# Designs tried in a protein design run: peptides against a protein of PDB entry 6NYY. Part 21

Target 1, 212 residues: chain A of PDB entry 6NYY
Amino acid sequence: KHFEQAIERVIGGLEKKTQVLQPEEKKTVAYHEAGHAVAGWYLEHADPLLKVSIIPRGKGLGYAQYLPKEQYLYTKEQLLDRMCMTLGGRVSEEIFFGRITTGAQDDLRKVTQSAYAQIVQFGMNEKVGQISFDLPRQGDMVLEKPYSEATARLIDDEVRILINDAYKRTVALLTEKKADVEKVALLLLEKEVLDKNDMVELLGPRPFAEKS
Target 2, 212 residues: chain A of PDB entry 6NYY as posed
Amino acid sequence: KHFEQAIERVIGGLEKKTQVLQPEEKKTVAYHQAGHAVAGWYLEHADPLLKVSIIPRGKGLGYAQYLPKEQYLYTKEQLLDRMCMTLGGRVSEEIFFGRITTGAQDDLRKVTQSAYAQIVQFGMNEKVGQISFDLPRQGDMVLEKPYSEATARLIDDEVRILINDAYKRTVALLTEKKADVEKVALLLLEKEVLDKNDMVELLGPRPFAEKS

## One batch from the design tools (peptide; aimed at target 1 D106)

Design b2_p15_4_s3 (made by RFdiffusion4, then SolubleMPNN; from b2_p15_4, 9 letters changed)
Fold by OpenDDE base, seed 2:
Structure b2_p15_4_s3 (fold): chain B 212 residues (1-212), chain A 15 residues (1-15)
Amino acid sequence: as target 1 above (212 residues)
Amino acid sequence: DEELLKIAKEVDELR
């Protein structure tokens, strides 16, 4: 308990007990986090869910905690499933509310970064080819691109295709599992925090073997 | 369990 709380504080920051979310906002957060949780549950290459919470911490309104694999090499398939899991919150909001919120900004940033990295760092796109360029860090002025404007346009197009494919995959998954997303969201609204055992009780065992 | 908790660094945060 104390160790878990310490880790939660390190990862999520201090619980902001003072931020009372409006009921509708809390509902949005619950469905958003349920989207991440369920996507991660049913994606083979997603990291196993450890905890999901709708208790605001630090700057976050909710979070899902996963057990990362000690993995240094990622396949294209693994990166895709990770992108889908990251899109799970946004997709859940779309499915259940017919609207999107600003809550997915960090998720979209992560997905965008991953897509660019796959294409321009890892050479994972056939159209762009076997290229590897350093992506500018936040705040670095890219003075010179090591590729033509035509290549830049191609990269941008292929990034959009990759993200859209991940988005569509996530929509298909969470639409199929819509009832499970609802169950998780409702239980989150009741308990505010769910662990892996709660998820197993609610959804059954994760269909993929945990590579622990 | 304790080692697993130390490794749990990936948090998707709704911000």
Scores: peptide ipSAE 0.026, ipTM 0.588, DockQ to the pose 0.114
OpenDDE base, seeds 1, 3, 4, 5: peptide ipSAE 0.025, 0.020, 0.021, 0.024; ipTM 0.606, 0.569, 0.580, 0.601; seeds 1, 5 fail the geometry check

Design b2_p15_4_s4 (made by RFdiffusion4, then SolubleMPNN; from b2_p15_4, 9 letters changed)
Fold by OpenDDE base, seed 5:
Structure b2_p15_4_s4 (fold): chain B 212 residues (1-212), chain A 15 residues (1-15)
Amino acid sequence: as target 1 above (212 residues)
Amino acid sequence: EEELLKIAEEVDKER
């Protein structure tokens, strides 16, 4: 408990005890984080959920914490499920509120970065092919792309396809599990913080064996 | 290493 709290403080930053979210914002955060939590619960290759919180910390209004597997190699399937989990917040907002907020900006950035990396760094797209280029870093003057404009357009198209596929998969999952998302969101609004045990009580055991 | 997925604060247009 104390060690987990210390790690949470380091990763999550200091609780912004001074930021009182409006009730509607807090509700949005609860459903957003519930979307992440439930997506991670029901995606085979997602990391196990440790904690979900709607207490603002650092730059985040809420968070879901996962125990990453110590792995150096990722499959396409693992990266897809991670993308879906990352989209879970945005998708939950869409399903429950029929609107999207700016709150998912960091999630969308992560998904976008992952999609580009899969296609242009890891060679994971059949149409683009077995290529590996360095992605422009933030602040790097992109002088010349090492590929043609036709390849650039193909990359952009395939990135969009990959993100849209992940989004559709997440919509399908969270629509199927809509009642579970609501249960988690409502309990978050009550307790503000849920752990793995709370999730097991709400949803039952995670359907995937904890890969040791 | 723990991974946190966070809903971001409304980024002021300047940040």
Scores: peptide ipSAE 0.028, ipTM 0.628, DockQ to the pose 0.071; fails the geometry check
OpenDDE base, seeds 1, 2, 3, 4: peptide ipSAE 0.015, 0.027, 0.019, 0.013; ipTM 0.529, 0.620, 0.550, 0.501; seeds 1, 2, 3, 4 fail the geometry check

Design b2_p15_5 (made by RFdiffusion4)
Pose (drawn by RFdiffusion4):
Structure b2_p15_5 (pose): chain A 212 residues (1-212), chain P 15 residues (1-15)
Amino acid sequence: as target 2 above (212 residues)
Amino acid sequence: EELFEEALEAFEEAE
């Protein structure tokens, strides 16, 4: 047990128990984190989940703890299910509320960087072609693009097509599983954390083979 | 279009 609190502390950050939220904020954060939990539960190539919390941990209001699969060859489908898991937060607080918040900012930074990487860096696109470019990092102040402007126009169109296909795939997921999202978040308001075991108590066994 | 604009704004703010 003392080891599992260390794995979480290194990955997650400091865990602020006293930084309370308003009752209308905890209701939002729970529906946001349930989106990450349920979409990560029903998708095939998404990571196996360890723990979902609504307690503020570091630069965040909620926290999700995943077990990333050690694999060296990501396919096209294995990256879409990682995107459809990340976008699941904004989708759940949009189905239930209608209002969208600024809490999904870091969820959208990952979606954006995982879309440029498929199109520009890997060869995962038809319109751009099988062309690889050295994509700048965050600490790399980009001087000029290694391609034209009409190509940049072609890239940012395809990123929009890619994320809005990941968005619609997740809206079609958390409406079919709308009641299961509500089951998860109502326990998150009661018990501020959920292990894997009490998600099996809610949702049954996960319907995919998972290696632990 | 609104989703992309917001995702791009969050990307630029992280720089």

Design b2_p15_5_s1 (made by RFdiffusion4, then SolubleMPNN; from b2_p15_5, 7 letters changed)
Fold by OpenDDE base, seed 5:
Structure b2_p15_5_s1 (fold): chain B 212 residues (1-212), chain A 15 residues (1-15)
Amino acid sequence: as target 1 above (212 residues)
Amino acid sequence: DELYKEALEAYKESL
């Protein structure tokens, strides 16, 4: 209890019991979080879901808690699945409501950061090549980019391609699993918080073995 | 340039 609350506090901040979401906003959040949860459930390299909540905490309207793997090395495939999971909320909103909200801003930032890092830090793009540039640290003045404007344009293009590929993959997955997203969203609206066991009861066992 | 700035901001926020 206290440990879970501490982790929840670190991840989600203090529960702002004072944020009363309007019913339509609460519905949007439920489908958003269900998108993350279902994407994470059916993507092999996504982190396993521990908890999903539509109770507002801090500045977030909902949250999903995942068990981070003690993994220091990631493949391109693993990073792609993580990007897809991160896009799951936005994609769910699009599938169910035909619109997107500002609720995915932080998710988009994370996806953008990951895509950029794959290309310019990890050398995972063939067009850009086997390059690794250090990202400026917090407080470092970025005075000059270590590459030409032509390379900058190429990087931007390849980042967009990578994000779009992840987006398309997520759309395909959540469209296939649309009924599962609906089930999770509806149960979230009822219970406000779901754990791994709730997901197993609803969707069946996760199709991927938990990496010990 | 824009994506680089966004990625840089996201990186700074992740630290």
Scores: peptide ipSAE 0.024, ipTM 0.667, DockQ to the pose 0.227
OpenDDE base, seeds 1, 2, 3, 4: peptide ipSAE 0.021, 0.022, 0.023, 0.024; ipTM 0.597, 0.660, 0.667, 0.662; seed 4 fails the geometry check

Design b2_p15_5_s2 (made by RFdiffusion4, then SolubleMPNN; from b2_p15_5, 7 letters changed)
Fold by OpenDDE base, seed 2:
Structure b2_p15_5_s2 (fold): chain B 212 residues (1-212), chain A 15 residues (1-15)
Amino acid sequence: as target 1 above (212 residues)
Amino acid sequence: DELYEEAKKAYEESL
């Protein structure tokens, strides 16, 4: 209990009791978080959800808490599924509302950063090749790119392809699981917070063996 | 929906 609350405080921040979401915003957040939750449930290499909440915390309107894995090595497949899970919120909003909100900006940033890292740090793209360059961190002076402008364009193109592929994968998954996304969203609107047991009750056991 | 079918195919190929 105390440890979980401490982790929740570190990850989610303090519950801002003062920010009351408008009903339509609350609905949008519920479907957004449901998209993350369902994507994580049905993607083998994604981290399954431990807790999902539509209660505003810190700067976020909702949050999903994932099983912390102390994993230092990721496969390309794992990174793709993590990208898809991260896109799950935006994709859910598109499927259910036919519109995109600003709520996915941080998710898009994370996906973009992951895609660049895969291509220019981890050498996971065949066209770009086995290269590893340090990406400038936020606030670092843009050091001279250690590659040509032609390579920069190639990287940008391959990043876009990778993100689009992850997006399409997420659209396919959440469209197939549309009813499950709705079940999770509706229950979120009722309970405001869901745990793993709620997900099992709604969706059945996760279709992947828990890595012991 | 052609977009769905393409996405589904891409998903299936990625499994």
Scores: peptide ipSAE 0.021, ipTM 0.493, DockQ to the pose 0.035
OpenDDE base, seeds 1, 3, 4, 5: peptide ipSAE 0.019, 0.000, 0.021, 0.019; ipTM 0.550, 0.389, 0.620, 0.483; seeds 1, 4 fail the geometry check

Design b2_p15_5_s3 (made by RFdiffusion4, then SolubleMPNN; from b2_p15_5, 6 letters changed)
Fold by OpenDDE base, seed 3:
Structure b2_p15_5_s3 (fold): chain B 212 residues (1-212), chain A 15 residues (1-15)
Amino acid sequence: as target 1 above (212 residues)
Amino acid sequence: DELYEEALRAYEESL
């Protein structure tokens, strides 16, 4: 109890009980979070869902908590599934509302960073090659890129390709699972908070064995 | 995630 509350305080800040979301905003958040939850449920290499909430905490309108796997090495496939899960909220909003909201800004940032890191740090792109450049440290004036302008353009193009591929994969998944996204969203609107057991009751067991 | 923030900054600086 105290430890969970401490983690919730660190991740979510103090529940500002005072920010009541408007019904339409609450609906948007519910479908957004349902998109993350369902994507994570049906992607093999996504982290297991622990909790999803549409209760505003700090700067976030909703959140999903996942149990991180104790792993130090990630495959390209694992990173792709994580990108897809991160895009799940934005994709859900597109599928159900046909509009983009500012709620996905942090998710898009995360996806962009992951894609960039895969290409320039982990050497996971064949066109760019097996390169590893340190990203500029916080506060270091990026005076000179360690690569040419031609390479910079290539990196930017390949980052966009990778993100678009992840986006298309997420659209395909959540379109197939559209009814499940709606079920989760509707239940979120009712309960405001769902755990893994709620998801199992609603969707059935996660199709991937959790490596304990 | 410090790596994420660094990558975002690098991307923003590359735009």
Scores: peptide ipSAE 0.023, ipTM 0.561, DockQ to the pose 0.093; fails the geometry check
OpenDDE base, seeds 1, 2, 4, 5: peptide ipSAE 0.019, 0.016, 0.021, 0.019; ipTM 0.588, 0.552, 0.616, 0.594; seeds 1, 2, 4, 5 fail the geometry check

Design b2_p15_5_s4 (made by RFdiffusion4, then SolubleMPNN; from b2_p15_5, 7 letters changed)
Fold by OpenDDE base, seed 2:
Structure b2_p15_5_s4 (fold): chain B 212 residues (1-212), chain A 15 residues (1-15)
Amino acid sequence: as target 1 above (212 residues)
Amino acid sequence: DELYQEALAAYEAAL
């Protein structure tokens, strides 16, 4: 309990019990977090869900906590599933509400960063080739790109393709699992916090072998 | 269970 609370504080910050979400906002957050949770549940290379919450913490309106794998090397397939999981919230909102909210901004940023890293750092794109360049850090002066403007355009195009592919994959998954997303969202609205056991009770065991 | 009890480095999919 104390350890979990400490981890929750490190990740989400202090529960600002003072942030009262409007009912409609709370509903949006519930479906958003349910999207992440369900995507993570049914994607092989996603990290196992530990906890999902719609209690606002810090700057976030909700969160899903996953057990990260102690992994230093990632495959393209693993990175794709992680991108899909990260898009799960946005996709859930689109499926259920037909609208886009600002809640997915950080998710889109993470997905974009991952896509660029795959293409320009890890050489995971056949069209761009086996190039590796450091991405500018936040606040670093945009140093001269070590590649031509034509290559820059190609990179941007391939990044968009990769993100769109991940998005389509996530749409397909969460559309198939739409009823599960709704079940999770509704239970979140009731309990505000779900753990792995709640998910197992609701959806059945995760279909992928978990490390013991 | 042991991995859950050890370093719960939570990957936050945070809004």
Scores: peptide ipSAE 0.019, ipTM 0.549, DockQ to the pose 0.027
OpenDDE base, seeds 1, 3, 4, 5: peptide ipSAE 0.021, 0.019, 0.019, 0.016; ipTM 0.587, 0.566, 0.618, 0.528; seeds 1, 3, 4 fail the geometry check

Design b2_p15_6 (made by RFdiffusion4)
Pose (drawn by RFdiffusion4):
Structure b2_p15_6 (pose): chain A 212 residues (1-212), chain P 15 residues (1-15)
Amino acid sequence: as target 2 above (212 residues)
Amino acid sequence: DEEFNKRLFEKKYEE
């Protein structure tokens, strides 16, 4: 047990128990984290989940703890299910509320950087072609693009097609599984954390083979 | 909605 609190502390950050939220904020954060939990539960190539919490941990209001699959060859489908898991947070607080918040900002930086990487860096696109470019990092102040402007126009169109196909895939997921999202978040308001075992108590066994 | 988002943003990045 003392080891599992260390794995979480290094990945997650400091865990603020006293930084309370308003009752209308905890209701939002629970529906946001349940989106990450249920979409990560029903997708095939998404990571196996360890723990979902609504307690503030570091630069965040909620926290999700995943077990990333150690694999060296990501396919096209294995990256879409990682994107459809991440976008699941905005989708759940949009189905239930209608209001979208600024809490999905770091969920959208991961979607954006995982879309330029498929199109620009890998060869995962037809319109741009099988062309690889050295994509700048965050600490790399980009001087000039290694391609034209009409190509940059072609890239940012395809990123919009890619994320809005990941968005619509997740809206079609958390409406079919709308009642299961509400089951998860109502326990998150009661018990501020959920292990893997009490998600099996809610949702049954996960319907995919998972290696642990 | 604007005041709510602003307060929620401040809470996220509170030290």

Design b2_p15_6_s1 (made by RFdiffusion4, then SolubleMPNN; from b2_p15_6, 4 letters changed)
Fold by OpenDDE base, seed 1:
Structure b2_p15_6_s1 (fold): chain B 212 residues (1-212), chain A 15 residues (1-15)
Amino acid sequence: as target 1 above (212 residues)
Amino acid sequence: DEEFNKRLEEKINSE
């Protein structure tokens, strides 16, 4: 317990217990986090959920903790499931509220970055081909692109396709599991923090073998 | 056990 708290402090910072979200904002966060949690629960290649919280930490309104895999090589399927899990919050908001919030901006950034990396770093797209180049970091001078404008357009199109595919997959999953998302969200609103055991009690055991 | 100790926290909602 003390060790977990220490890790939480190092990774997530101190919980701002004094920051009270408006009820509607807290509800949005709960359903957002529930979307991530449920997507992660039912996606084979998602990292196992350890904890989900709607208690604000620093600038974050909610967070999830996962058991990291010491994995250095990822398949396209694994990356897709990770994208779907990352989209889970946004998709949950759309399913339950029919609206888009700014809360998913970091998730969308991560998904976008992953999609670009798959296409231009990992060569995982047949149309673009077996190419690999470093993506410019934020603030780096955009050096001359090693590809034509036509290739740039193709990359952008294929990124959109990949993200849309991940989005549709996530919509299908969370629509199927809509009742589970609701259960998790409601329990989050009550407890503010859920652990793996809470998820097991609520949803049953995770349908995938966990590596110890 | 080693994996358990290497927890990854992801911030989902940021202002």
Scores: peptide ipSAE 0.028, ipTM 0.610, DockQ to the pose 0.031
OpenDDE base, seeds 2, 3, 4, 5: peptide ipSAE 0.024, 0.025, 0.024, 0.022; ipTM 0.587, 0.596, 0.590, 0.619; seeds 3, 5 fail the geometry check

Design b2_p15_6_s2 (made by RFdiffusion4, then SolubleMPNN; from b2_p15_6, 8 letters changed)
Fold by OpenDDE base, seed 1:
Formats: sequence, structure tokens, C-alpha cells
Structure b2_p15_6_s2 (fold): chain B 212 residues (1-212), chain A 15 residues (1-15)
Amino acid sequence: as target 1 above (212 residues)
Amino acid sequence: MEAFNERLEKKINAE
């Protein structure tokens, strides 16, 4: 309990009891978070859902909390499923509302960062090859790129391909599971906070055995 | 039964 609350504070910040979302905004957030939750539920290598909330915290309008695996090494497949889970909110909004909101900006940033890291840090792209470059941190002087302009263009193209593949995967998943996304979103609108047990009651057991 | 992930990969690769 105390450890979970501490993690919640770190991830979600303090609940802003004072920010009343408009009903339409609350609906958007519910479907957004439902997209994350359902994507995480049905992707094998996604982190298991602990909690999903549409109560605004900090700068976020909602959040999904997952049990972090104490894992230091990730496979390409694991990183892809994590990207898909991160895109789940955006994809859900597209499926249900046919519009893009600014709520997915942080998710898109995370996906973009992951894609670049896979290609230029982890050497996970065959076209770019087994290269590893440190991405400039925010505030580091743009040191001269250790690669040519042609390589830079190739990296950018392969990043787009990887993100698009993750996006298509997420669209296919959440389209197949559209009814489940709806169920989760509606329950979120009622309860505002869901846990793993709520998800099991609603969707059935997660189809992947928790690796003990 | 083909795992959902395998089916999904096949759909993506077919598009």
C-alpha cells in the first residue's frame, strides 16, 4: 500500500482535486486511458496494468500505472509492445472520435524517443546497422553528429517506419478489441479509477501468464 | 490456437 502510493505520487503526482474536467474532456480521457489499458492487457510483452485513472494528476488528465518489471534488458519485441501500449491512447481517440487531441503529445514523444533509441543506441535496425550513438540530452550542445547527413536521413526514415509499424499494430489490436475499449472507458467514467481486479472482471483473465 | 500477437503480426505484414 505505502509503496504503491509512493509510486503513484512519482508517476501521477498529487491528485489535483481542483481541476474539474468538462464532461467531453473526461470522456476523451476515459477512452484514451482505456486504449492504453486494453493495449497493455492484450500485448504479451507490455507491462501488466496495476491501475488506470481519469482523475487529473499534475499535468496529466489521466494515467495508466503498470507494474514495472525490474528488467534492464529489453528485446525488440518487448520494445515494440511497449510502443504499441503507449500509442493505445491516441489510437483509441482516433477509433472512437475520429480526431486528434493534444493529450497524446507526451505519448508520441516517448514513442519517438524509443524508436530513435532502438535504431541509434541499441543497433536494432538492419539498414542503419550495429551502431550506437548517444542521443543529445536536453541542454547538451548539439555536438557534431558522428554520422553523415545521408545516415541522418536514413535514421529519420527508419524511425518513421518503426513508429508507423507500431501504430498499425495498435490500430489492428484496438479495432479487434473495440468493444473491450468501450467497456473499460464506460467503467472508467463510472468509477474514475480501475485496478487489475476490475479489468479481470470486465475482460476476463489476462491471456498471458504472469511470468513468476 | 495461434496467439493473438502472431495473428496481429500476420495482418500487419499483409497490409
Scores: peptide ipSAE 0.024, ipTM 0.680, DockQ to the pose 0.018
OpenDDE base, seeds 2, 3, 4, 5: peptide ipSAE 0.017, 0.021, 0.011, 0.015; ipTM 0.611, 0.661, 0.528, 0.492; seed 5 fails the geometry check

Design b2_p15_6_s3 (made by RFdiffusion4, then SolubleMPNN; from b2_p15_6, 7 letters changed)
Fold by OpenDDE base, seed 4:
Structure b2_p15_6_s3 (fold): chain B 212 residues (1-212), chain A 15 residues (1-15)
Amino acid sequence: as target 1 above (212 residues)
Amino acid sequence: MEKFNEELEKKIYEE
């Protein structure tokens, strides 16, 4: 308990008790967070959910905490499932509300960064090939790209394909598990914070063995 | 090999 609270303070920052979300915004956040939680629950290579909250902290309107894996090497499949989990919030909003919000901006940034890294740093794309380029850091002068404009276009196309594949996978999963997303969202609206035990009570045990 | 900085916390809806 004390250790979890300490981690929660370090990671989540100070709880902004002053940000009162409107009921409709709170509902959107709940379904968004439920999308992440359920995607993470049913994706084998996603990190297991520790906590999900719709209480605003710092700049976030909601957050999910995951058990970090002591892993240094990631497979393409692992990175894909992580992308799907990251897209879970946006996909949930689309499934339940038929609209998208600005709330997924950071998620989309993370997914985009992961996709580019997979293609241009890790050599995980067959069309681009086994190449590794340093991604320009924020603030680096746009030095001449070490590759041709044709290669740049190819990279951009393959990034979009990868993200779209992850998106479609997430849509399929959360559509199948739509009732579970709703259960989690409704319970979030009631409790504001859920832990792993709440998820087990709602959904049953996670279908994948936790690698200790 | 750089440890993939697994963000322990996913912040959703950054203002």
Scores: peptide ipSAE 0.019, ipTM 0.605, DockQ to the pose 0.078
OpenDDE base, seeds 1, 2, 3, 5: peptide ipSAE 0.009, 0.018, 0.008, 0.008; ipTM 0.544, 0.564, 0.561, 0.546; seeds 1, 2, 5 fail the geometry check

Design b2_p15_6_s4 (made by RFdiffusion4, then SolubleMPNN; from b2_p15_6, 5 letters changed)
Fold by OpenDDE base, seed 2:
Structure b2_p15_6_s4 (fold): chain B 212 residues (1-212), chain A 15 residues (1-15)
Amino acid sequence: as target 1 above (212 residues)
Amino acid sequence: MEEFNKRLEKKKYAK
């Protein structure tokens, strides 16, 4: 307990015990985090869930903690599942509330970055081809793109297609698992923090073997 | 500790 809390402080920052979320916001957070958790549970290449919390920490209103794989090489399928898991919060909000919130901004940023990296760094798009360009870092002055405006438009189109495909996949998954998302969300509203054992109790064992 | 921390990818969802 104390050791876990210390790690959580280092990783998550101090618990903002003073941030009282309105009940409706807390509900939104619970379903958002439940969406991530359930998507990660049923996606083969998602990282195993360790903890999910709706207790605000630092700049986040909720978080999920995963055990990352010691992996240096990623397939398109693995990256897709990671994108889907990252979209799980937004998709859950859409399914349960029929509305989207600003809570997915960081998720969308990550998904966008992943999609661009797949297309322009990893050469994973057949239409764009076997190209690799460095993406500008935040704060770098981009003087000139190493590709034409036609290529830029193509990249933008293919990025949208990839993200939309991931989104649709996530919608299909969380629609199928809607009852599971609700179970997790409701338990989050009660306990505020769930661990892997809570998830196993609610959903059964994760369908995919954890690579130790 | 450092290795364990490196193994924990915290997905912070800025809400």
Scores: peptide ipSAE 0.017, ipTM 0.497, DockQ to the pose 0.031
OpenDDE base, seeds 1, 3, 4, 5: peptide ipSAE 0.018, 0.008, 0.007, 0.008; ipTM 0.512, 0.537, 0.522, 0.508; seeds 1, 3 fail the geometry check

Design b2_p15_7 (made by RFdiffusion4)
Pose (drawn by RFdiffusion4):
Structure b2_p15_7 (pose): chain A 212 residues (1-212), chain P 15 residues (1-15)
Amino acid sequence: as target 2 above (212 residues)
Amino acid sequence: SKTSTTFAEELMEMA
């Protein structure tokens, strides 16, 4: 047990128990984190889940703890299911509320950077073609693009097509599974954390083979 | 909110 609190502390950050939220904020954060939990539960190539919490941990209001699959060859479908998991947060607080918050900002930085990487850096697109470019990092102040402007126009169009296909895929997921999202978040308001076991108590066994 | 997945950074390293 003392080891599992260390794995979480290194990955997650400091865990602020006293930084309380308003009752209308905890209701939002729970619906946000349930989106990450349920979409990560029903998708095939998404990571196995360890723990979902609504307690503030570091630069965040909620926290999700995943077990990333050690694999060296991501396919096209294995990257869409990681995108559809990340976008699940905004989708759940949009189905239930209608209002969208600024809490999905870091959920959208990961979706954006995982879309440029498929199109620009890998060859996962038809319109741009099988062309690889050295995509700049965050600490790399980009001087000029290694391609034209009409190509940049072609890239940012395809990123919009890619994320809005990931968005629609997850809206079609958390409406079919709308009641299961509500089951998860209502326990998150009661018990501020959920292990894997009490998600099996809610949702039954996960319907995919998972190696632990 | 925050999650533990760093798959976007792993893509940069794989390339």

Design b2_p15_7_s1 (made by RFdiffusion4, then SolubleMPNN; from b2_p15_7, 7 letters changed)
Fold by OpenDDE base, seed 4:
Formats: sequence, C-alpha cells, structure tokens
Structure b2_p15_7_s1 (fold): chain B 212 residues (1-212), chain A 15 residues (1-15)
Amino acid sequence: as target 1 above (212 residues)
Amino acid sequence: MQDSSTFEEELFELA
C-alpha cells in the first residue's frame, strides 16, 4: 500500500481530488479505462494490469497501470498486442457510445510512435524493407528526410495500415468481450479504483500465465 | 526497489 502510493505519486503526481467530472464524462472515462483493462487482460503479450482508476490525477482523468516485463527484445506480435491494449480505451468509447473523444490523444500518440518505430527503425515491414533510420525528435527541424517522397508516402501508408490492423483487432476483441468491458466499467463507476484481484473476481483468472 | 520506471500507464487525458 505505502509503496504503491509512493510509486503513484512519482509517476502520476498527486490525485487532484478537486476535479469534479460531470457524470457523463466520468462514465466515458470508466468505459475508456475498462477498455484498456479488458484488452490487456485478454491479450497474450500485454503487460499484467496492476490498477485501473477513474480518479483524476495531473492531466489524466483516468488511468490503467501495468507492470511491464523486464524485456529488452520485442517481437512484432508483442508490439501489436501492446498497440491493441493502448487502443482499448478508444475502441471501448466507439463500441459503447458510438462517438470518440479527445481523451485518447496520448494513446494515439503512443500507437503512432510505435507504428513508425516498427516500420522505420526496426525494419518490421516487408514493403518498406529492412531499413532503419532515426525518427525526428520533437523539436528537431527535420530539414532533409533521409528517404524519397515516394518512400515517405509508402511509410505513411504502411503506418496507417498497421494502426488500422491493430484497431480492427482491438474492435474484434472488445466486441467479443463487450459484457466484460461493461462489468469493469460499472464496477469502476462504483469503486473508482480496481486492482488485479477485482479483475480476477469479475473476469476470472487471466488466461495467460504470468511469466514469473 | 522497483523503480517507478518499471510501470506503464495508459492515460485518459484532458484536452
């Protein structure tokens, strides 16, 4: 408890107890976070869920916390499942509300960064090929691209394809598990914070062995 | 000591 709270303070800052969301906004956050939680639960290569919360902190209205595995090498399949988990919030909003919000901007940024890295740094795309170049850092005026405009267009297209594939996979998963997303969201609205044990009680044990 | 760097967060952000 104290250690977890200390970690939460370091990562997310102090919970802003003063930010009162409207009921509909809080509902949106609950379903968004439930989407992350359920996606992470049923994706083999997703990291284990530690905590999910709809209590605002810093700039976050809600969050899902995961314990990453100590891993230095990632496969395409692992990166895809991580992308799907990251898209879980946006997908949940679409499934349950038929609309999307600005809340997923950080998720989309992460997914975009991952997709570009896979294609242009890790050589994981067959069409682009076994190439690797540094992505422009935020603030670097990339005056000259190390590739042609044709390659730029190809990269852009393949990034969109990869993200869309991850999105479709997430839609399929959360549609299948729609009732589970609902259960988690409703319990979040009641308790505001859930841990791994709450998820086990709701959904049963995670179907993948935690690599001890 | 698990460094805070060992946790990943997915955030629903304020616009």
Scores: peptide ipSAE 0.241, ipTM 0.740, DockQ to the pose 0.074
OpenDDE base, seeds 1, 2, 3, 5: peptide ipSAE 0.223, 0.242, 0.236, 0.226; ipTM 0.734, 0.743, 0.738, 0.740; seed 2 fails the geometry check

